# Peptides against a protein of PDB entry 6FRK: the designs that were tried, part 110

Target 1, 411 residues: chain A of PDB entry 6FRK
Amino acid sequence: NEEVLNAMLKEVCTALLEADVNIKLVKQLRENVKSAIDLEEMASGLNKRKMIQHAVFKELVKLVDPGVKAWTPTKGKQNVIMFVGLQGSGKTTTCSKLAYYYQRKGWKTCLICADTFRAGAFDQLKQNATKARIPFYGSYTEMDPVIIASEGVEKFKNENFEIIIVDTSGRHKQEDSLFEEMLQVANAIQPDNIVYVMDASIGQACEAQAKAFKDKVDVASVIVTKLDGHAKGGGALSAVAATKSPIIFIGTGEHIDDFEPFKTQPFISKLLGMGDIEGLIDKVNELKLDDNEALIEKLKHGQFTLRDMYEQFQNIMKMGPFSQILGMIPGFGTDFMSKGNEQESMARLKKLMTIMDSMNDQELDSTDGAKVFSKQPGRIQRVARGSGVSTRDVQELLTQYTKFAQMVKKM

## One batch from the design tools (peptide; made by RFdiffusion4, then SolubleMPNN)

Design b2_p15_8_s1 (from b2_p15_8, 9 letters changed)
Fold by OpenDDE base, seed 3:
Structure b2_p15_8_s1 (fold): chain B 411 residues (1-411), chain A 15 residues (1-15)
Amino acid sequence: as target 1 above (411 residues)
Amino acid sequence: SLFDTYEEILKLLKA
C-alpha cells in the first residue's frame, strides 16, 4: 500500500513539475498529501486514486490561498491601484484589461502612464485606453514618474474617478533602481492596492521574481498573465507563496476581454487537467445565453437548424478565444490549438457565419437545412453569390451542418 | 450536455 501511494505521488509530483509548480512546493505538497492520507483507510478498499486526487486537490487549494482576503475597490470612493512588474510581464496590457473590466461593471475608471523609461509606453497606453474609451493621463515631456503619477492621481481624484490605475516602469531584470522608483511612486500616490503582474510562462523563476517584488514593495494582489500559452499555471502557486498575496485576476489572452477574476477551484482543476467545467458554465451564464436553454431543449428533442448552429457560433465567439474554451474542456490540453490555429478557426467561423447571413429564414429554420438545399440546388448558388464565396464553400458548410445534425439526432 | 455539444462543434471546426 505504501509503495502504491509513493508511486502515485511520484506521478502527481512529475505532472506538477511539468505544470511549472516550484520544486519546493511540490516537495511540500508530497509530504502534506502523504501525511493527510490514512494508509489504513487506503487498505480498506477505498478508491485509492480518487482519495489521492482529492488529497492533492485539497493541498493545491491551500497553496493558492494566502490566507489573506483580496482587496476589493469601494464603490463611490477613489481607489488608487498601482501596477508593478517586469517588462514583458503584460503589465501595461493588464492595466487596460483591469480598467476595462471595472468600466464594464459601471465603475468610473481611468489609466495613468507613469512609465518614463520605456520609449512609446505612453503611446501604447493611450492607444489601448482610446480603443477601450478609458480616460488616460501621461506626459511626453515629464521624465519623473513620481510627478506624473502624483499629477494624474490628483487630476482623476478631483474628477471623482472611482478606479485610478497607475502603470509604472518595468525593467528586463530585477534592478535596485526599479525598486527604488516603485517605492517613490508608491509613497507619493499612496495606493489602496499594489498589484504585482507576473508572466506565468517564466516557469520555475516565478518564485524568485515574485519574492523580489514583495521584498521591496507592499504587494497586496497578484495578477497572472499568459495563461493562454504553454504556461500550465504552476507559477501562480509560486507567486502566492512568495508574495503571500491573493491572485485577483488572470490574463488568458491578448484581447482586452481576455481577463477574468481568479477562481481557486477552476484554476486547480485546470492545473490537474480536470478541466474548468465550472468556469465554462459561469462564462456561459455571464453571457446571458438565455437562448441556450431553448437550444438545449431543441437538442434534447433531436432538433438542430442552421439558425441554431449560427447562434452556437455566435456564442462560441462571445466566449472568447477557442484556445481558452478548449483549455476549459477536460482532457483537451491548451496545446490543442496553437495561436495560429485559433485565429484561423475564428476566421473560418466568421466565414461560415457570413455564408449563413446570406440564407433566408426558410433555409435557416429548417430542421433539415441540407435537404432544403439538396432539393433546390439554385439556393446554393444564390447563397454563394450573396456571401461572395464559392458554391463549394456553401456545400462544405452544409456538410458540416449535416454531420452535426446527425450527432444531435443520436443524442 | 451543452458541454458535449460545444466539444462536438469544436471538433467539427477543427476537421
Scores: peptide ipSAE 0.014, ipTM 0.412, DockQ to the pose 0.030
Fold by OpenDDE base, seed 5:
Structure b2_p15_8_s1 (fold): chain B 411 residues (1-411), chain A 15 residues (1-15)
Amino acid sequence: as target 1 above (411 residues)
Amino acid sequence: SLFDTYEEILKLLKA
C-alpha cells in the first residue's frame, strides 16, 4: 500500500513539476498528502486513486489560497489600482483588460500611463484604450512617472471615476531604480490596490520575481498572464506563496476579452488536467443564458430547431474566444486550437449565423428543419441568395444541423 | 471541428 501511494505521488509530483510548480511546493504537497492519507483507510477497499486525487486536489487548493480576502473595488468610490510587474509580463495589456472588464460591469473606468521608460508605452496604451473606448491619461513630454501618475489620478478623481488604473514602467531586470520609482509612485498616489502582473511562462522564476516585488511594494493582488500558452499555470502557485496575495484575475489570450476572474477549484482542476467543467458551467451561467434552462428542457424532450442552434451559436460567441472554451473541456489541451484556428472558427460560426439570418420563422422553428428544406429545394436557393453564399454552404449547414438534431433525439 | 466542440459542450451542459 505504501509503495503504491509513493508511486502515485511520484507521478503527481512529476506532473506538477512539468506544470512549472515550484519544487519546494511540490515537496510540501507530497508530505501534506502523505500525512492526510490514512493507510489503514486505504486498506479497507476504498478507491485508492480517487482518495489520492482528492487529497492532492485539496492540498493544491490550499496552496492557491493565501488565506486573505481579495480586495474588491467599492461602487461609488474612487478606487486607485496600481499595476506593477516586469516588462513582457503583459502588464500594459492587462491594465486594458481590467479596465474593460470593469467598464463592461458598468464602472466608470480610466487608464493612466505612468511608463516613461519604454518608448511608445503611452501610444500603445492610448491605442488599446481608444479601441475599448476607455478614457486615458499620459504624457509625451513629462519624464517623471510620479508627476504623470499624480496628475492623472487627480484629474480622474475630480471627474468622479470609480476605477483608476495606473500602469507603471516595467523593466527586464530587477533594478533598484525601478523599485524606487514604483515606491515613489505608490507613495504619491496611495493606491487602494497594488496588482502584481506575472507571466505564467517564466516557470520556476515566478517565486523569486514575485517575492522581489512584494518585498518592495505592498502587493495585495496577483494577475497571472499567458495561461493560453503551454504554461500549465504552476507559476501561479509560486506567486501566491511568495506574495501571500490572492490571484484575482487570469489572462487567457491576447484579446481584450481574454480575461476572467480567478477561480481556485477550476484552476486546480485544469492544472491537474481534469478539465474545467465547473468553470465552463459557471461561465455559461454568468452569460445569463436564461435560455439554457429552456434549451436543456428542449434537449430533454429531444427537440432541437435551427433557432435553438442559432441561439447556441450566439451563446458560444458571447463566451468569448473559442480556445478558452475548449481549454475548459477535459481532454482538450490548449494546443488543440492554435490562435489561427480560433479566428477561423469564429468566422465560420458567423458565416453560419448569417445563413440562418436569411431563414424564415417557419424554417428556424421547425422541429424537422432539414425536411422543410428537402421538401422545397427553392428554400435553399432563397437562403443562399439572401446570405450571399452558395447552395452548397446552406446544404452543409443543414447537414450539420441534422447531425445535431439526431444526436439530441438520441440523448 | 467547431461542431465537434459544440457537441462536446452540449454533452457537458446536459450531464
Scores: peptide ipSAE 0.013, ipTM 0.397, DockQ to the pose 0.085
Fold by OpenDDE base, seed 4:
Structure b2_p15_8_s1 (fold): chain B 411 residues (1-411), chain A 15 residues (1-15)
Amino acid sequence: as target 1 above (411 residues)
Amino acid sequence: SLFDTYEEILKLLKA
């Protein structure tokens, strides 16, 4: 039994190391899992593999929990959020993503570019901010980031902004001059939160980088970027361990919408290759699908209409890039949708919805929509003409609907 | 396919 446990733990430890989890954390996890597994309970015929997986999952959840409550902005107050991190970490992009996230939630949000070191930093921020319709501040002539940050914060405080995000200079290396600049900016603007942005793709370097920032500035929150594709996210554990600060958000791509609140359980599930079931559920729930309970109840009764399918397609479209949704499904690799396939998939979904927009209420609300069309083939021709598609395209949609409706009836 | 994804989403929503 102990040999089997040790062998399974070795495989898990190898997989975690391959997922960029720091070797010290993997060792600690191994010891904690061994201590948490009662060998006597393993003797009782319980699925040893499931017990070990559960113990590993539980200990990974603890590693992501710093035991500190995440800072949250206060509505109706001026919340200054300072971003720190290396160049190429996605810091500047993440500032825009966070600003956009709060703006979409009805917060009065703005961006300040205090990156005077990188040529074109302000232009990049301005471009991103303008596209998202986010107010911004910066200078083309002022070289002191303290002055820019102070003036920008003062300006936006006076204009009653609720979320004031300050992007700072990121250098390619951890230089003392960078840390001094960050401290000077932090002292001048007195941020309510300091967010460290970390690139997940740096692997085993995550701990050392996160520690270097925490040792110099009062990092209170972490955002992990580039959790799309090849980044397995193990570096996030290292960031939490080093900073003793919660991960508040993750970046899951290049688009401004490729940004989500950090959820512990989904993240660990994804890290273990179990998929992001809870994150998918949370994304579905965040869509304020008041009708989700009603849909779930209909689905329990084996009822599924074309309208129900249309509503779910609307929900999928609201979840953002289809690649992210696929990357949340267990057994679908993050690479399953190349960028080209995503646009095609979204275009296909939109085409299906356009076909359904040409259907009438009797067709949409029928518990056997396919039978309605099969009994009166003239309906297919009407819908095809109304949506500007072929009769074949309508038949393909009805075939897919029938497949789903049959699945729902079997559940 | 989008439909395979939707099937998996439906499974997840029922779980």
Scores: peptide ipSAE 0.014, ipTM 0.398, DockQ to the pose 0.079
Fold by OpenDDE base, seed 1:
Structure b2_p15_8_s1 (fold): chain B 411 residues (1-411), chain A 15 residues (1-15)
Amino acid sequence: as target 1 above (411 residues)
Amino acid sequence: SLFDTYEEILKLLKA
């Protein structure tokens, strides 16, 4: 039993390291999982894989929870939010995404560009802010970020703005001069929240970078960017461990709307390749799909019909951009997230639904739909003619359904 | 898991 546990933990540790989880955190997790697993319960014939996965999931949830409640802005007050982070972290883009998020929720939001070091920083912020119709402040002539930040914060406080976001200079390296500048800005504007922006694609470097920021600046929140790319998100665990600060939002693409509140359970599920069941369930619950409980109950009983598959395709189509749904599912590579592949995937779903629209209730509601068609091949020809597709297209749908129904029976 | 199931649905939708 201990050898089997050690072998499975080695595979999990390898997968977490391949997901850019810091080696110290992986070691600590391995020890915590070993201490939490009762070897006697593993002997009782329980699915050892499910037990280890659950223990790993529980310990990863603890690693992304710093035990500190996330700061939230107060309605009707002036909330000053200072952004800090390295150059190329997506900090400036994330300032615009956060401003747009609060603006869409009916907050009076503005942006301040206190990046005097990077040529074109103010032009980039101005372009993003203008596109989103967000008020902005900055200077082409003032070189002191403290003056720009102070004047901008004072101006927007006097104009009764509720969300005042200050973007600061990034550097390529952990330069002491950058941290001194950030401290001077923070002391001048007295922010209600300091947000560290981290690029998830930097892998094992996440811990050292996040620690260097926390040791110099009072980071209270983390935002993780570039989770749409090849970044498996393990660097986010390193940021929380180093900063002892909660992740509040994630960036999931290049668009201004590719930004969402951080949810722990979905993120860990995605990191483990389990997918975002909870975020899918939450997103499906947010869609007020009344029939979700009935479907989950059928799936728990290993029952899955062609009608249940049709309803799932309808639900996927209702969830909006298929890219956002696919981005919630592990193993859907970036290529599937491309706008071209989204339209093609939606067209494929619609084609499959059109084939099912030509099926009768006996075919749709059968718990063994593939066997109904295999017993009477004339049904395939009827459905093919009714939907204007080939008999091969109907057989491909039934093959897909059969694979899925077999998976549901094994759940 | 329901996710292995959705990942397979979506792999099947890619096929």
Scores: peptide ipSAE 0.007, ipTM 0.382, DockQ to the pose 0.051; fails the geometry check

Design b2_p15_8_s2 (from b2_p15_8, 8 letters changed)
Fold by OpenDDE base, seed 3:
Structure b2_p15_8_s2 (fold): chain B 411 residues (1-411), chain A 15 residues (1-15)
Amino acid sequence: as target 1 above (411 residues)
Amino acid sequence: SSFETYEEILKLLKA
């Protein structure tokens, strides 16, 4: 029994290390799991694998919980949020994502560019802010980030902004000059929250980086970026352990909407390759896909039309990058969709939708759309001409639809 | 479940 436990724990530890979980945290987790598992209960014929998985899941949930309540902005007050992090962490993009998130929730939100070190930092922030229709402040001439941050915060406080986000300078490396500048800015503007932005793709370096920031500035929140890439998110555990601060949001892509509140259980489920069913459900619910209830009801009755398939493709496209949606499905690791495969998959979806845009209501609303086309082959030629595709492309779509409609009838 | 349907759609799109 102990040998079986040790073998299973070795596999879990290997998978966690491959997920960029820090080696110290993996060792600690192994010891905690060993201590939490009753070997006598394992002897009694309980599902040893499920017991170990549950113990591992429970210990991972503890590792992402710093035991500190996340800071939340107060409605009707001026909330100053200072961003800190290395250059290339996605900090500037994340400032815009957070500003847009609060603006969409009806908060009076603004952005301040206090990055005087990077050439074009203000132009980048201005471009992002303008696209999102977010008020912004910065200078092309002032070189002191303390002056810019102070003036911008004062201006937006006087204009009764509720969310005032300050983007600071990043560096390529941990430099003492960066930390001194961050302290000077923090002391001048007295932020209500300091957000550390970390790139998840740096793997085992996450602990050392997060610790260096926490040792210099009072980091109260963490945002983890680039969780859409090859980063399995194990670095997030390192960030929480080092900063003793909660993860408040995650960046899941390059788009301004590729930003979500951090949820512990879905995140750990994804880290273990169990998928993020809850995050998928929440994202579907946030999209107010009112038509999903009607579709779910049709699917429960084994009815599936070409229109229903078209609506599902629209829904998938609205959910954001296809790679993220796939990475939320259990057993579909993020590895299954390279960035090239995402664009190709989206192009394939758009092509299929363009073919369906050339179909008539009788074809789209038929519960046996493929049979409508098989009975009257002239419809295939009409749709092919209307959509600018081959008759083969229309036949491939109908073949895909038929396979799906057969699966729905078996559900 | 809606989730199983999405998984199946996504499998079909990869095929």
Scores: peptide ipSAE 0.000, ipTM 0.336, DockQ to the pose 0.055
Fold by OpenDDE base, seed 5:
Structure b2_p15_8_s2 (fold): chain B 411 residues (1-411), chain A 15 residues (1-15)
Amino acid sequence: as target 1 above (411 residues)
Amino acid sequence: SSFETYEEILKLLKA
């Protein structure tokens, strides 16, 4: 039993290290999981794999929870949010994403560019803000970020803005001058929240970088960017550990809409390669889709039909920003969206739905729909003819369905 | 492992 546990923990530890999780956190997790698993309970014939997976999941959830409630803006108040982070972290883009997120929620939101170091920083912010119809402030001539930040905050306070986002200079090097500038800006504007923006792709450097910011300014929130890439997000655990601050949002692409509230369970599920089924369930629940409970119940029982997949695609099409939702479907996320715009992704879903519209109830409602088609290949040809697609397109759909159904059965 | 299956699922959905 201990050998089996040690082997499984070794696989999990390897996968977490490959996900850029800090070596110290992986070691701590291994020790915590070993202490949480009763070897006697494992001897009693319980599914050892599920028990270990649950213990690992539970310990990862603890690692991403700083035990501190995330700051939230107060409606009808002036909330000053200062952004800090290195150059290339996606800080400026994330300022615009956060501003747009609050604007879409009916907050009176604005942006201030206090980045005087980077040539064209204000032009970039202005371009992003103008495209999103977000009010902005900055200077082409003022070189003191404290003056720009103070004037901009005062202006937007006087205009009764509710969300005032201040972008600061990002440098590639940890320079004392940068940290002093950030502290001077923070002291001048007295932000209600300081957001550290971290690039998920920096891997093992996440801890040291996040700590350097927290040691100089009162970082209260973390935003992790570039989670659309090959970065599995293990650096996010390092950021939480170093800052003792919650992750509030994640950036999941280059579009202004590729931005979502952080959710612990979905993120850990994705980190573990369990798929974002819990995040899909949670987003589906947030949308108050009428059939959500029935779908969740089927998923809990390891039942997933072609009809259930069709209903999920219908739900996805109703949700709007398609990129974010496909990113939550296990395996559709990064590649389905990286190869096309939102319209092309919607066209692909519509094509898949059109194929399923040519299926009969026996095919749609079978708990083993792929086996129904494999037993009677004439069904594939019928569906292909009915939907105006190739037999290959139907086989590709059935292959995708089989992958989903196998994943649901493993839950 | 469950991890390999997800990377394989991701790779197989990339393919």
Scores: peptide ipSAE 0.000, ipTM 0.287, DockQ to the pose 0.018
Fold by OpenDDE base, seed 4:
Structure b2_p15_8_s2 (fold): chain B 411 residues (1-411), chain A 15 residues (1-15)
Amino acid sequence: as target 1 above (411 residues)
Amino acid sequence: SSFETYEEILKLLKA
């Protein structure tokens, strides 16, 4: 039993290291999982694998929890949010994404470009802000970021802006001059929140980078960028561990709407390829689709039908960038998206919907749709013929449904 | 891809 546990933990640790999780965190996770698993309970015939999975999941959830409540802006107040991070981290783009997020939520939001170091920083921010219809401030002539930040914050405070986002200079290296500049800006504008933006693609460097920023400025929040399928997400754990600050948002692509609130359980579920149900629920809620409340209530009760999955697919098709949403569905994540362009992904979803269109109400509305098909295999053949697909394609859909329904039942 | 690593983690967790 202990040898089996050690072998499984070795594999998990290897995968986590490959996922850019810091080696210290992986070691700690291994020890915590070993301590959380009672070997006597493993002897009682419980699925050892499920116990280890649950223990790993639980300890990963703890690794993304800094034990501190995330800062949230106060409605009707002037909330100054300062962004810090390296050049190329997606900081400037993330400022625009956050501004757009709050603007869409009905906050009076603005952007300040205090990046005087990078040529065209203000032009880039201005372009992004103008495209999103976000008010902005910056200078082409002022070289002191403290002056720009102070003047911009004062201006937007006087205009009763609720969300005032300040983008600072990024450097390609951790230079003392960058940290001093950030500290001077922070001291001048007295931000309510300092957001560290981290590129998830930097892998094992995430911990050292996050620590370097936290040691110099009072980082209170983290945003992780480039979680669009190339970044393994393990760097997020490193960021939380180093900064002792919550991840508040994630960047999931290049578009201004490729931005979502960070949720621990969905993120870990996605990290574990279980899908992001809560992030799907949030995106569904943001779309204000009529059937959202009924679906959410069913999900809370652990009820999930093939019809509910079909309705989710319809909602997904309405959400736009298809690649991001499929990766959020438990059991669809990786194999479905890894090889296809957006058009191929849409074609695959349409194929799944066409398979479900060939199902009857008993099959669609069953709380155990997979069991309905397993009890009567002739249903699979009927549906396959009706939809013009192979019996394998129907079985793959039922396998995906089963994975999702099992996840919903555990919520 | 992050997804392959996630699937591997899943396979490892499901394994």
Scores: peptide ipSAE 0.000, ipTM 0.314, DockQ to the pose 0.017; fails the geometry check
Fold by OpenDDE base, seed 2:
Structure b2_p15_8_s2 (fold): chain B 411 residues (1-411), chain A 15 residues (1-15)
Amino acid sequence: as target 1 above (411 residues)
Amino acid sequence: SSFETYEEILKLLKA
């Protein structure tokens, strides 16, 4: 039993290291999992794999929980949020995403560009803010980030803004000059929250970076970016461990909407390759699909029609980048997240919908659509001609529909 | 495949 446990833990540890989880955290997790697993309970014929997975999941959830409640802005107050992080971490983009998130929730939100080091930083922030209709402040001539941050915060406080986001300079490396500048800005504006922005794609460097920031500035929140890439987000565990600060949001792409509140369970599930089931449910629910209740009701009755499948394909097409949906599904590898696979997947869905557009209401609304076509093969030829596809393409659609309808009946 | 995606979405919609 101990040999089996050690072998399975070795596989899990390898997978966590491949997911950019820090080697010290993986070692600690291995020890904690070993201490949490009763070898006598494993002898009782329970699925040893499920027990180990559950123990690993539970210990990963603890690693993401810093034991500190996340800071939240107070409605009707001026909340100053200072962003810190390395250049290329996605900090500037994340400032705009957070501002847009609060603006969409009815907060009076603004952006301040206190990045005087990077040429075009203010133009980039101004462009992003203007597209999102977010008020902004910055200077083309002032080189002191303390002056810009102080003036911008004062201006927006006087205008009764509720969310005042300050973007600071990044550096390519951890430099003492960057930390001194961040401290000067923080002392001048007295932020209610300091957000460290971390790029998940930096892998094993996440711990050292997060620690260096926490040792110099009072980081109270973490945002992890570039979780749409090959990075499985293991660096996020390192950031929480080093900063002792909660992850509050994640960046899941380049678009301003590719930003979501951090959820522990979905994140750990995705890290383990279990998929983001809750995030997929949330995306399905954010689609104001008034028709979801009708679908759920049909699914509860074990009914599934070709029309129901068509409506679900429309819903999937409305969810945005198919790569993000695929990356939320258990067992879809990172290779399915390529832009080429997204366009191909969308083209396949559109082709299937075009085939269904050539079906009649009797065919679409039948609870046994495959049987309707099997009884009258001339329908397949009609639909194939109407949609400009082969009879084989229609038969493949009907075969897939039959598989789905059988699954729905078993659920 | 897009169909494996759809099966998982259907499971989620029933959950």
Scores: peptide ipSAE 0.000, ipTM 0.309, DockQ to the pose 0.073

